Peptides against a protein of PDB entry 6J07. Designs and how they scored, part 64

Target 1, 107 residues: chain A of PDB entry 6J07
Amino acid sequence: GQRGWFCGSVSQDLRQFWVAEGGTISDPRAADFLFSCDASHPDTLRIYQSLDYIEDNATVFHAYYLSAVANAKIKNSVALGHFILPPACLQKEIRRKIGSFIWEQDQ

## One batch from the design tools (peptide; made by RFdiffusion4, then SolubleMPNN)

Design b2_p20_3_s4 (from b2_p20_3, 11 letters changed)
Fold by OpenDDE base, seed 1:
Structure b2_p20_3_s4 (fold): chain B 107 residues (1-107), chain A 20 residues (1-20)
Amino acid sequence: as target 1 above (107 residues)
Amino acid sequence: MEEELRETRELMKQLIALVQ
């Protein structure tokens, strides 16, 4: 299935794209994919605090992934793994060790 | 996409472990 949950930080355009591509929108507990544009948004924070997330059964992705897919010229050229959105408390250290996030590079 | 999600979850776990 392709069930997605969206943080309030995600634009309606990206949500509509998800649905247009065959996805459905559900609550976070039923969703397969969780999208957010802000790790500090209350909606996203609730995900990070959830049992599913703590037990590694959930992953939050930056919704910019959908924008990248929408604009991609080559099918399947966008790697979902590049769009993992970790909690804000970890992002500084991640940037130090790995580098800037892709959604930051394209801004 | 479901397979990609599984792989990504594992990557996430590794990433978090790396920076903690």
Scores: peptide ipSAE 0.124, ipTM 0.679, DockQ to the pose 0.504
Fold by OpenDDE base, seed 3:
Structure b2_p20_3_s4 (fold): chain B 107 residues (1-107), chain A 20 residues (1-20)
Amino acid sequence: as target 1 above (107 residues)
Amino acid sequence: MEEELRETRELMKQLIALVQ
């Protein structure tokens, strides 16, 4: 399914786009996709601290993915994998070894 | 999309292993 949870850091526009594309909005435990725009937001931090996340049963994605999809002519041209939003404690090392995140370039 | 999610989770594990 396409059940999504949204951090409070995510705009209503992106949430509305998700629903318009056939998605539903649910609590984190029921959600298939977890979206956030801020790894340090309290809502997102609670996800990172949850057992589901710690046990690698959950993944948080940056909601900028939805913006990219909305602006793309071909939906499949935007790779969800490029929008993994890891905890802040890992981001510095990721930037050092892999490079800046996509959403940081225009944000 | 669900298939992409599964693949993405695997990529995440690999990425974390690479940077740690």
Scores: peptide ipSAE 0.120, ipTM 0.675, DockQ to the pose 0.497
Fold by OpenDDE base, seed 2:
Structure b2_p20_3_s4 (fold): chain B 107 residues (1-107), chain A 20 residues (1-20)
Amino acid sequence: as target 1 above (107 residues)
Amino acid sequence: MEEELRETRELMKQLIALVQ
């Protein structure tokens, strides 16, 4: 099964889509997938500060991934790796070297 | 998807190393 955690910044629509696709919602320690729409949200900050995250056992993804999957004609054509949501302190440097994040381009 | 997650975590490590 797919166990996901959701930051409070994520809409109920995206959460419901996750469940409709066979996912379950769990606390962050039990979750395999962590979704957020705001790297500065207190919920997400707690993830970044957790030992699991610091030890590279957790990854936060922008919940826009779910929107992209929902809108894709082929659901498995959306690359999860394009939706990594790093801490805010790294985002500026990433934009400088790689470019704008996909969720920023589609807004 | 779970396999993709593993690969994505590796990408994250590489990305962080790139920008730090």
Scores: peptide ipSAE 0.122, ipTM 0.678, DockQ to the pose 0.482
Fold by OpenDDE base, seed 5:
Structure b2_p20_3_s4 (fold): chain B 107 residues (1-107), chain A 20 residues (1-20)
Amino acid sequence: as target 1 above (107 residues)
Amino acid sequence: MEEELRETRELMKQLIALVQ
């Protein structure tokens, strides 16, 4: 299924887009997809501290992915893998080795 | 999308290992 959880940092518009595309909204434990716009938001921090995340059974994505999909001209042209949202403590080293995140380039 | 999710989770594991 297409079950998603949303951090409080995610706009209502993006949540509505998810539902319009056939998704449902659930609590983090039941969700297949976890969306956030802020790795430092208390909701997202609780995800990073959960056993599911620590055991590599969960992934947090930046919700800007949904905006990119909504505005894409070519179907499947937006790669979900470009929108992995790691904990803030890891982001500096990721930027150094891989480069700036997509959501930072477009803002 | 579900298949892409599986691939993405593997990428995330590799990414975290790379920077730690």
Scores: peptide ipSAE 0.123, ipTM 0.677, DockQ to the pose 0.476

Design b2_p20_4_s1 (from b2_p20_4, 8 letters changed)
Fold by OpenDDE base, seed 3:
Structure b2_p20_4_s1 (fold): chain B 107 residues (1-107), chain A 20 residues (1-20)
Amino acid sequence: as target 1 above (107 residues)
Amino acid sequence: LSDEEQANYYKGLEIIAELE
């Protein structure tokens, strides 16, 4: 299914887009996709602290993915994997290996 | 997920897992 959880840091517009595209909104435990715009937001931090995340059974994605999808000229051209939002403590090393995150490039 | 998205998804997970 297309069940998504949204951190409070995600705008209502992006949530509405998700629903308009056929998605539903659920709690983190039931969600297939976890979206956040802030790795330091309390909602997101609770995800990182959860057993599901610690046991590698959950992944947080930056909600900018939805904006990219909305603006994409070609369907399915936006790679979800590029929008993995890691905990703040890992971001520096990840940037060292793969470069700046996509959501940071237009800021 | 498309095949490409799935590949990138797992790549990202691998990177994160290696850093944790």
Scores: peptide ipSAE 0.163, ipTM 0.690, DockQ to the pose 0.137
Fold by OpenDDE base, seed 1:
Structure b2_p20_4_s1 (fold): chain B 107 residues (1-107), chain A 20 residues (1-20)
Amino acid sequence: as target 1 above (107 residues)
Amino acid sequence: LSDEEQANYYKGLEIIAELE
Protein backbone atom coordinates (compact mmCIF):
# COMPACT_ATOMS: atom_id res chain seq x y z
CA GLY B 1 0.00 0.00 0.00
CA GLN B 2 0.85 3.69 0.08
CA ARG B 3 0.02 4.81 3.59
CA GLY B 4 2.10 7.69 4.90
CA TRP B 5 2.69 9.36 8.25
CA PHE B 6 3.78 12.99 8.39
CA CYS B 7 5.64 14.88 11.08
CA GLY B 8 4.20 18.27 11.96
CA SER B 9 7.30 19.78 10.34
CA VAL B 10 6.06 18.77 6.87
CA SER B 11 4.20 21.43 4.88
CA GLN B 12 0.60 21.01 3.83
CA ASP B 13 1.68 21.26 0.18
CA LEU B 14 3.78 18.11 0.43
CA ARG B 15 0.97 16.28 2.23
CA GLN B 16 -1.45 17.31 -0.49
CA PHE B 17 0.97 16.08 -3.16
CA TRP B 18 1.14 12.69 -1.44
CA VAL B 19 -2.65 12.40 -1.46
CA ALA B 20 -2.88 13.67 -5.04
CA GLU B 21 -0.51 10.88 -6.11
CA GLY B 22 -2.80 8.28 -4.55
CA GLY B 23 -1.40 8.09 -1.04
CA THR B 24 -3.32 8.04 2.21
CA ILE B 25 -2.39 9.46 5.61
CA SER B 26 -2.26 7.24 8.68
CA ASP B 27 -0.75 6.97 12.15
CA PRO B 28 2.92 5.89 12.37
CA ARG B 29 2.14 2.30 13.33
CA ALA B 30 -0.02 1.69 10.26
CA ALA B 31 2.08 3.76 7.83
CA ASP B 32 4.23 2.28 5.07
CA PHE B 33 6.28 5.50 4.82
CA LEU B 34 7.31 7.98 7.51
CA PHE B 35 8.09 11.55 6.40
CA SER B 36 9.69 14.40 8.33
CA CYS B 37 11.55 17.65 7.67
CA ASP B 38 13.13 17.92 11.12
CA ALA B 39 14.91 15.16 13.02
CA SER B 40 14.62 17.27 16.18
CA HIS B 41 10.85 17.78 15.94
CA PRO B 42 8.99 16.14 18.84
CA ASP B 43 6.90 14.05 16.42
CA THR B 44 10.02 12.63 14.78
CA LEU B 45 11.78 12.07 18.09
CA ARG B 46 8.87 9.90 19.19
CA ILE B 47 9.44 7.75 16.09
CA TYR B 48 13.16 7.35 16.83
CA GLN B 49 12.29 6.32 20.39
CA SER B 50 9.63 3.82 19.30
CA LEU B 51 10.13 0.06 19.52
CA ASP B 52 9.48 -0.32 15.79
CA TYR B 53 12.36 2.03 14.97
CA ILE B 54 14.69 0.56 17.59
CA GLU B 55 14.03 -2.92 16.20
CA ASP B 56 14.79 -1.66 12.67
CA ASN B 57 11.22 -2.08 11.45
CA ALA B 58 10.78 1.59 10.56
CA THR B 59 12.63 4.19 8.49
CA VAL B 60 12.15 7.95 8.48
CA PHE B 61 12.54 9.78 5.17
CA HIS B 62 12.99 13.49 4.61
CA ALA B 63 9.83 14.89 3.02
CA TYR B 64 12.01 16.76 0.50
CA TYR B 65 11.80 13.46 -1.38
CA LEU B 66 8.24 14.37 -2.34
CA SER B 67 9.36 17.74 -3.64
CA ALA B 68 12.07 16.05 -5.70
CA VAL B 69 9.53 13.61 -7.14
CA ALA B 70 7.14 16.45 -7.97
CA ASN B 71 9.89 18.30 -9.86
CA ALA B 72 11.47 15.30 -11.56
CA LYS B 73 11.45 15.20 -15.35
CA ILE B 74 11.71 11.41 -15.45
CA LYS B 75 9.25 9.29 -13.50
CA ASN B 76 10.86 7.04 -10.88
CA SER B 77 14.23 8.80 -11.28
CA VAL B 78 14.37 9.89 -7.64
CA ALA B 79 15.99 7.38 -5.29
CA LEU B 80 14.14 7.14 -1.99
CA GLY B 81 17.24 5.76 -0.30
CA HIS B 82 19.03 9.09 -0.63
CA PHE B 83 16.41 10.70 1.60
CA ILE B 84 16.77 8.65 4.76
CA LEU B 85 16.57 11.06 7.69
CA PRO B 86 18.75 9.85 10.56
CA PRO B 87 18.52 10.98 14.18
CA ALA B 88 20.31 14.25 14.90
CA CYS B 89 23.00 12.50 16.94
CA LEU B 90 24.13 10.55 13.86
CA GLN B 91 24.02 13.26 11.21
CA LYS B 92 27.46 14.80 11.80
CA GLU B 93 29.23 11.48 11.45
CA ILE B 94 27.18 10.56 8.39
CA ARG B 95 27.99 13.90 6.71
CA ARG B 96 31.67 13.26 7.40
CA LYS B 97 31.47 10.03 5.43
CA ILE B 98 29.09 10.85 2.57
CA GLY B 99 28.87 14.64 2.51
CA SER B 100 25.87 16.91 2.95
CA PHE B 101 22.39 15.47 2.61
CA ILE B 102 20.47 16.18 -0.59
CA TRP B 103 17.91 18.35 1.20
CA GLU B 104 20.75 20.53 2.53
CA GLN B 105 22.37 21.14 -0.85
CA ASP B 106 19.59 23.43 -2.08
CA GLN B 107 19.55 25.55 1.06
CA LEU A 1 24.97 1.39 25.94
CA SER A 2 21.23 1.72 26.34
CA ASP A 3 18.98 -0.07 23.89
CA GLU A 4 18.33 3.20 22.08
CA GLU A 5 22.02 4.13 21.90
CA GLN A 6 22.95 0.71 20.59
CA ALA A 7 20.12 0.83 18.07
CA ASN A 8 21.32 4.23 16.84
CA TYR A 9 24.84 2.89 16.39
CA TYR A 10 23.67 0.05 14.16
CA LYS A 11 21.13 2.28 12.42
CA GLY A 12 23.92 4.70 11.57
CA LEU A 13 25.98 1.93 10.01
CA GLU A 14 23.01 0.80 7.94
CA ILE A 15 22.21 4.33 6.81
CA ILE A 16 25.81 4.94 5.72
CA ALA A 17 25.76 1.71 3.74
CA GLU A 18 22.50 2.76 2.07
CA LEU A 19 23.68 6.26 1.18
CA GLU A 20 27.14 5.32 -0.16
Scores: peptide ipSAE 0.271, ipTM 0.800, DockQ to the pose 0.054
Fold by OpenDDE base, seed 4:
Structure b2_p20_4_s1 (fold): chain B 107 residues (1-107), chain A 20 residues (1-20)
Amino acid sequence: as target 1 above (107 residues)
Amino acid sequence: LSDEEQANYYKGLEIIAELE
């Protein structure tokens, strides 16, 4: 299935899009996809602190991915991997290697 | 580096590899 968890930082519109595309909303333990718009949000921080995340059994994605999918002319053309949302403490070094994150480029 | 710092370092490298 397509089970997703959403940080409180994610808008209701993006949540509704997820459901409209056939997704369901679940708690983070049962979710296949974890979405957030803020690595510093308490909800997201709890994910980063979880054993599942530490053991590489969970990945947080920036919810802007859903917006990109919604606007894409060709479905499945948006690379989910480019929307990995790392903890705040890692973002500076990651930007040095790959540049600004996709969700930051339009800002 | 502390254990936590080391873990974060490797986590970062893994994420970079996925994003490249």
Scores: peptide ipSAE 0.263, ipTM 0.788, DockQ to the pose 0.054
Fold by OpenDDE base, seed 2:
Structure b2_p20_4_s1 (fold): chain B 107 residues (1-107), chain A 20 residues (1-20)
Amino acid sequence: as target 1 above (107 residues)
Amino acid sequence: LSDEEQANYYKGLEIIAELE
């Protein structure tokens, strides 16, 4: 399915886009996709501290992915994998290896 | 490394591998 959870940091517009594209909104445990715009938001921190995340059964994505999809000229041209939102403690090392995150490049 | 530090280390490696 296309069940998504949204951190409070995600705008209502992006949530509405998700639903308009056929998605549903659920709690984190039932969700197939977890979206956030802030790794330091309390909602997101609770995800990072959950057993599902610690046991590598969950991934948090930056909600900017939805904006990129909405603005994409070619369908399926936006790679979800490039929008993984890691915990703050890991971001510096990740940037060292792969460069700035996609959502940071457009800012 | 503590258990938490080790977990974060491996999580980071997995994320890097996915993004590359």
Scores: peptide ipSAE 0.245, ipTM 0.781, DockQ to the pose 0.053

Design b2_p20_4_s2 (from b2_p20_4, 8 letters changed)
Fold by OpenDDE base, seed 5:
Structure b2_p20_4_s2 (fold): chain B 107 residues (1-107), chain A 20 residues (1-20)
Amino acid sequence: as target 1 above (107 residues)
Amino acid sequence: LTDEQQRNYYEGLKIIEELK
């Protein structure tokens, strides 16, 4: 199933959309998808510091992905891979390689 | 995930891994 964890930085509307689309909400350890809107939020920082993340068994996605999905005219047209939310310490170098993040472009 | 989504996902992970 679609098990998701949500950082406190994610709005209730996006969480509700996740559930409406058939997803469930779980703790980070059980979740298949980890969503956050703030790499510096304490909830997200705890994920980055977790053993699961350090061992490359976890990936954090920006919750703006859900908004993009909700607004997409074509189903499954939104690439989840474009919404990987890396730790703040890596973002500058990543932007240098691939450009600004999608969630920053509409801001 | 679609095939394209999965490819983009892994490509994104690869970039992150290279930076670690």
Scores: peptide ipSAE 0.042, ipTM 0.631, DockQ to the pose 0.138
Fold by OpenDDE base, seed 3:
Structure b2_p20_4_s2 (fold): chain B 107 residues (1-107), chain A 20 residues (1-20)
Amino acid sequence: as target 1 above (107 residues)
Amino acid sequence: LTDEQQRNYYEGLKIIEELK
């Protein structure tokens, strides 16, 4: 199944959408997907500081992905890879190379 | 995840990992 962890920065609506689509909610260690809307939120920072993340065994995605999926006209057309949420310390350099993040473009 | 989602996941991950 699809096990997801959610930062406190993620709205209840997006969490409910995840469950409605067949997902379950779990703690970060058991989760297959980690969702956040804020790289600086304490919940997300704890992920970035975890051994699993430091050893590149975990990936955080911006929860805006779920909103994009919910609103997509074409099923399964949203690219999950475009929603990887890196730590704040890396975001400036990443924006320099690949441009603004997709969730920032709709702000 | 669809095949397309999986491909995009890996491509995105590759870019992020290269910048670390």
Scores: peptide ipSAE 0.044, ipTM 0.629, DockQ to the pose 0.159
Fold by OpenDDE base, seed 4:
Structure b2_p20_4_s2 (fold): chain B 107 residues (1-107), chain A 20 residues (1-20)
Amino acid sequence: as target 1 above (107 residues)
Amino acid sequence: LTDEQQRNYYEGLKIIEELK
């Protein structure tokens, strides 16, 4: 499916792009994709603290993925896996292993 | 998702899980 949940940190433009591409907006429990622009935003923190996330049934993606897709015009040229947004407490170690996040590079 | 996207997705998840 193409059901998405959006943190309050995500702009309305990115939400509109999601809908324009055929996506729908839903609550986190029903969503296939969870989008956020801020791992420290209260909405995102609630996701990280949820049972679904703790049990590895949920993944948060940085909403910059949608911007990258929009700009590329070729959806397959943007790897969704590069946009996994981990909790803030893990980001330092992850950067050590895989380097800076894409949304930080293209900031 | 393409095969590359899928591989990157799972590798990313693996790294996150290792850090928990």
Scores: peptide ipSAE 0.041, ipTM 0.625, DockQ to the pose 0.138
Fold by OpenDDE base, seed 1:
Structure b2_p20_4_s2 (fold): chain B 107 residues (1-107), chain A 20 residues (1-20)
Amino acid sequence: as target 1 above (107 residues)
Amino acid sequence: LTDEQQRNYYEGLKIIEELK
């Protein structure tokens, strides 16, 4: 399915794009995809604290993925895996290992 | 997800899980 949850940090434009592409918007428990633009936003923090996330049944993606898809000239050229948004406490170490996140590079 | 997206997804998860 294509059910998405959106943190309050995500713009309406990206939400509208999701819907325009055939997605629906749901609560986090029912969502297939969780989108956020801020790992420190209260909405996202609640996800990280949830049992679903702790038990590895949920993944948060940076909503910039949707922007990248919208701007992609080649279909299916955007790798969702590059947009995993980890908790803030892990980001420093992750950057050390794999470099800056894509959404940071484009800012 | 495409195969490439799926591979990248799991690779990313692996890295994150190693840091948890």
Scores: peptide ipSAE 0.044, ipTM 0.632, DockQ to the pose 0.159

Design b2_p20_4_s3 (from b2_p20_4, 8 letters changed)
Fold by OpenDDE base, seed 4:
Structure b2_p20_4_s3 (fold): chain B 107 residues (1-107), chain A 20 residues (1-20)
Amino acid sequence: as target 1 above (107 residues)
Amino acid sequence: LSDEEQANYYKGLEIIKELE
């Protein structure tokens, strides 16, 4: 399915785009996709602390993915995997391995 | 490491593997 949860850090524009593309909005337990724009936001922190996330049954994605999809010229040209939003405590190490995150490159 | 820190570590390793 295409059920999504959104952190409070995500704008209404991106939420509306999700719905316009056929997605629905649900609580994090029922969601297939978890979107956030801030790993330090309390909503996102609660996800990282949840059993689903700790047991590797959940993944948080940066909502900038939706913006990238909206602006893409080729369907399916945007790889969701590149928009994984890890906990803040891991981001430095990840940046060292793979470079800056995509959502940081346009800033 | 606490349980949460350990979980984060392994999650990080998984993320790195998926993105490399």
Scores: peptide ipSAE 0.032, ipTM 0.588, DockQ to the pose 0.053
Fold by OpenDDE base, seed 3:
Structure b2_p20_4_s3 (fold): chain B 107 residues (1-107), chain A 20 residues (1-20)
Amino acid sequence: as target 1 above (107 residues)
Amino acid sequence: LSDEEQANYYKGLEIIKELE
């Protein structure tokens, strides 16, 4: 399915785009996709601390993915995997390995 | 490392490997 959860850090415009594209909004436990714009937001921190996330049954994506899809001529050209949002404590090391995140490049 | 920090560390390594 296309059920999504949204951190409070995500704008209403991006949420509306998700719904307009056929998605639904649900609680984190029922969601297929978890979106956030801030790894340090309390909502996102609760996800990182959850058993589902710790057991690798959940992945948080940066909501900028939705903006990228909205602006892309070909929607499938945007790779969701490039928008994985890791915990704040790991981002420095990840940037060292793969460079700046896509959402940081476009800001 | 706390249990949470350890879990995050391993998940971070997984993410790095997936993105490389």
Scores: peptide ipSAE 0.031, ipTM 0.589, DockQ to the pose 0.052
Fold by OpenDDE base, seed 5:
Structure b2_p20_4_s3 (fold): chain B 107 residues (1-107), chain A 20 residues (1-20)
Amino acid sequence: as target 1 above (107 residues)
Amino acid sequence: LSDEEQANYYKGLEIIKELE
């Protein structure tokens, strides 16, 4: 299905877009997709500390993905994998390997 | 490292592999 959980850091506009595209909103345990705009937000930190995440059964995505999809001219041109949001403590090393995150480039 | 820190490390490595 298309069940999503949203951190409190995600705007209402992006949540509404998700629903408009056929998605539903659920708690983290039932969600297929987890969205956040802040790896340090308490809601997101709770995800990183959860058994599902620790056991590699969950992935957090940056909600900027939804903005990119909304603005895309070509369907399926936005790769969800480029929007994986890792814990803050790992981001420096990840940037060293792959460069700046896509949500940081438009600033 | 704590169990949580180790889990984060391995998760990070997996993320790097998927993005490369």
Scores: peptide ipSAE 0.033, ipTM 0.591, DockQ to the pose 0.053
Fold by OpenDDE base, seed 1:
Structure b2_p20_4_s3 (fold): chain B 107 residues (1-107), chain A 20 residues (1-20)
Amino acid sequence: as target 1 above (107 residues)
Amino acid sequence: LSDEEQANYYKGLEIIKELE
């Protein structure tokens, strides 16, 4: 399915885009995709602290993915895997390994 | 997910798991 949960840090425009593209919005437990724009937002922190996340049954993606999809000229040209949003405490080391995140490059 | 997206997804997860 295409059920998505959105952190409060995600703009209404991106939520509306998700729905316009056929997605639905649900609570994080029922969601197929979890979107956030801030790893330090309380909503996102609750995800990272959840059993589903700890047990590797949940992944948080940066909502900038939706912006990239909306602006993409080629279908399926945006790789969701590039938009994994890890906990803030891990981001420094991850940047050291794979470079700056895509959502940071465009800012 | 496409094959490319799936590969990148698992790569990201692997990195995260290694750092946790």
Scores: peptide ipSAE 0.040, ipTM 0.598, DockQ to the pose 0.139

Design b2_p20_4_s4 (from b2_p20_4, 7 letters changed)
Fold by OpenDDE base, seed 3:
Structure b2_p20_4_s4 (fold): chain B 107 residues (1-107), chain A 20 residues (1-20)
Amino acid sequence: as target 1 above (107 residues)
Amino acid sequence: LTDEQQENYYKGLEIIKELE
C-alpha cells in the first residue's frame, strides 16, 4: 500500500509530495510507511515505544527520502533502505558501522 | 522496492537489530 504517517517534524512540502505521488496520509497503526525528520521528536519517540515497533512490525524512515526521490532523475535509483531512521540512542554506533546517514550528508 | 532497495532495507534492519 501507499499509506504514510508523518511525524510533526516533517515539512508540509514533503507531505504534499507524498500525496502528489499517489500516497495517502494515515495514523501510524494503519500506515505502510512511517516518515520522520527527527528521531528525538515526541511523535517519533511514541513510534519507537509502540508494540508494533518493538515487535519489528514497523520501520521509521527519514522523510528526506522523499526529497531525494523528488530530485532524482530515476525514482528507483533512491534506495529506501538507506533512509531507515533508528532511535537516537543507536545512531552513533550505526554511524560507526556504516558511516554518516545520507540525510546528514546533504544537510 | 527493487531488489537492491530491499537488500539495503534488510541490511539496515539487521544492523539495528544487532545493536539493540
Scores: peptide ipSAE 0.046, ipTM 0.612, DockQ to the pose 0.139
Fold by OpenDDE base, seed 4:
Structure b2_p20_4_s4 (fold): chain B 107 residues (1-107), chain A 20 residues (1-20)
Amino acid sequence: as target 1 above (107 residues)
Amino acid sequence: LTDEQQENYYKGLEIIKELE
């Protein structure tokens, strides 16, 4: 199933879209997908500090993915892998390797 | 995930893991 956890930084609209698409909302331990709009938000920081994340059993995605899917004519054209939201301390180096994050390109 | 998304997903994870 599509069990999702949402950081407090994620708008209610995106949460509602998730549910409308058949998803459910759960705590981060039970969630299949973790969504956030802010790597520095306390909720997201707790995920990064969790054992599941440290052991590479969890991935945080930028919730802008949901917005992109909602607005895409072809849903499969939106690559989830492009929306991995790493800890803030890693973002600079990642940008050096793969370029600016997709959620930053419209800014 | 689609095949393409899965490929990108794991590629992204690999990059992140290598940087951590």
Scores: peptide ipSAE 0.046, ipTM 0.614, DockQ to the pose 0.138
Fold by OpenDDE base, seed 5:
Structure b2_p20_4_s4 (fold): chain B 107 residues (1-107), chain A 20 residues (1-20)
Amino acid sequence: as target 1 above (107 residues)
Amino acid sequence: LTDEQQENYYKGLEIIKELE
């Protein structure tokens, strides 16, 4: 199944797209995918503080991935790995290594 | 995920884990 959890920072439109593509919405413990638009949102912070995340059994993705998929002209051309949303305390060093995040770039 | 997407996913995780 395609089970997803959504931070409160994610718009209803992106949630609806997930469901329209065959996904379901669940609590974070049951979810296969965790989506957020704000690493500093209380919902997302709870994920980063959870045992599942600390034990490397959970990954948070920026929900902009869903928007990119919706607008993609080539199927499977959007790489989920480019949308990993790390905790705020790690983002500066990650940007230094791989550049600015996709969701931060001008379009 | 496609093979390419999965490769990028693990690459991202590896980078994050190295920084933690």
Scores: peptide ipSAE 0.049, ipTM 0.613, DockQ to the pose 0.138
Fold by OpenDDE base, seed 2:
Structure b2_p20_4_s4 (fold): chain B 107 residues (1-107), chain A 20 residues (1-20)
Amino acid sequence: as target 1 above (107 residues)
Amino acid sequence: LTDEQQENYYKGLEIIKELE
């Protein structure tokens, strides 16, 4: 399915887009996709601290992915993998390896 | 490294791999 969980940091517009594209909204445990705009938001922190995440059974994506899909001529051209949102404590080192995150770039 | 730091390190490495 296409069940998504959304951190409180995600705008209602992006949530509505998800639903408009055929997605449903669920709690984190039932969700297939976890979206957040803030790795430091309490909602997202609870995900990072969950067993599912610790055991590498969950991935948090930046909700900007949905905006990118909405604006893309070819929606499948947007790679979900480019929108993985890591915990704040890891982001500095990750930026050193791959550069600034796509949601941080001027667009 | 603390146990938590070590776990974060490995998680970070995996994330980096997925980002390619």
Scores: peptide ipSAE 0.057, ipTM 0.627, DockQ to the pose 0.052

Design b2_p20_5_s1 (from b2_p20_5, 9 letters changed)
Fold by OpenDDE base, seed 4:
Structure b2_p20_5_s1 (fold): chain B 107 residues (1-107), chain A 20 residues (1-20)
Amino acid sequence: as target 1 above (107 residues)
Amino acid sequence: SEDKEKIEIVKKMIEEWKKK
């Protein structure tokens, strides 16, 4: 199965969707996927500072991905790659290159 | 595609950040 960790910034609804789709919830060290809605949340900051993250053993995704999947008319039409959540310190520079993040466009 | 390029830009920038 797919193991996911969730920042405290992620709603219970999205967590429940993850489980309903066959995922399990674990601590960040055991997780295959890390979800957050706030790069500046203390939970997420700890991930960015972790050795696992620095050594490319983890990727943080914006949890809005799950919402997009849940609402998608066509399964597999939502690309996870568009939901990579960069550290807060990089986001401004990234926006200058690619524009607003997909989760910001739907706000 | 543009979409793939955007993803790669994000990945690259994160990787560069991690190396610092």
Scores: peptide ipSAE 0.711, ipTM 0.941, DockQ to the pose 0.596
Fold by OpenDDE base, seed 5:
Structure b2_p20_5_s1 (fold): chain B 107 residues (1-107), chain A 20 residues (1-20)
Amino acid sequence: as target 1 above (107 residues)
Amino acid sequence: SEDKEKIEIVKKMIEEWKKK
């Protein structure tokens, strides 16, 4: 199954979509997918500071991925990798290399 | 692809950050 954790920054609509698509919601340690809309949110910061994250056992994704999936015309056409949400302290440097993140472009 | 390259850049930068 698809086990996901959601930061408090993620809307109920996106959480509901996750469940509607067959996902379940769990705590961060049990989750396979960690979703957030704000790298600076305390919930997300705790993830970045966790041993699981430091030891490469966790990845945080921007929850906008779910919106993109919901709006996609072709199933499985949205690449999750584009929605990796890096720690806030890295984002400026990353933007210098790749440009604005996908979740920032449609806003 | 360029898109894939961008993903790898992000991954790499995060990885390097974790090591420090």
Scores: peptide ipSAE 0.710, ipTM 0.940, DockQ to the pose 0.598
Fold by OpenDDE base, seed 2:
Structure b2_p20_5_s1 (fold): chain B 107 residues (1-107), chain A 20 residues (1-20)
Amino acid sequence: as target 1 above (107 residues)
Amino acid sequence: SEDKEKIEIVKKMIEEWKKK
């Protein structure tokens, strides 16, 4: 199954979509997917500071991925990798290399 | 592809950050 953790910054609609698509909601330790809409949210910061994250056992994704999936016209056309949410302190440097993040482009 | 390269750049930068 698909076990997901959600930062408090993620809307109820996106959480409901996750469940409707067959996902379950769990604590971050048990989750396979970690979703957030704010790298600076306290919930997300705790993930970045966690042993699991430091030991490369966790990845945080921007929850806009779920919105993109919901709106996709072609099945499997949305790549999860484009939605990796880096710590806030890295984002400026990353943008300099790859450009704006996908969740920022339509804002 | 360019898209795959962008993803790898992000992953690598995060990995290097974790080592500090």
Scores: peptide ipSAE 0.710, ipTM 0.940, DockQ to the pose 0.593
Fold by OpenDDE base, seed 3:
Structure b2_p20_5_s1 (fold): chain B 107 residues (1-107), chain A 20 residues (1-20)
Amino acid sequence: as target 1 above (107 residues)
Amino acid sequence: SEDKEKIEIVKKMIEEWKKK
């Protein structure tokens, strides 16, 4: 499905884009996609601490993915996998291996 | 590809974190 949850850190513009593209907005437990712009936001932290997340039933993505999709010239050219948003405590170590995240490179 | 490898690294590190 195309059910999404949005952290409070995500702008209304991106939420509206999601809906305009056919998505629906739901609570985290019902959502297929979890979007956040801040791994340290209380909303996102609750996701990382949830049983669903720990049991690999949830993935958090950076909402910049939606911006990238909106600006893409070719449909389906943006890979969601590049926008996996790790817990804040892991990000420094991850950056040492892969470099800056894609959403950080464009800032 | 390099991009795919980066994605897998992220996934793996998250999985390891979840197991702690």
Scores: peptide ipSAE 0.712, ipTM 0.941, DockQ to the pose 0.599

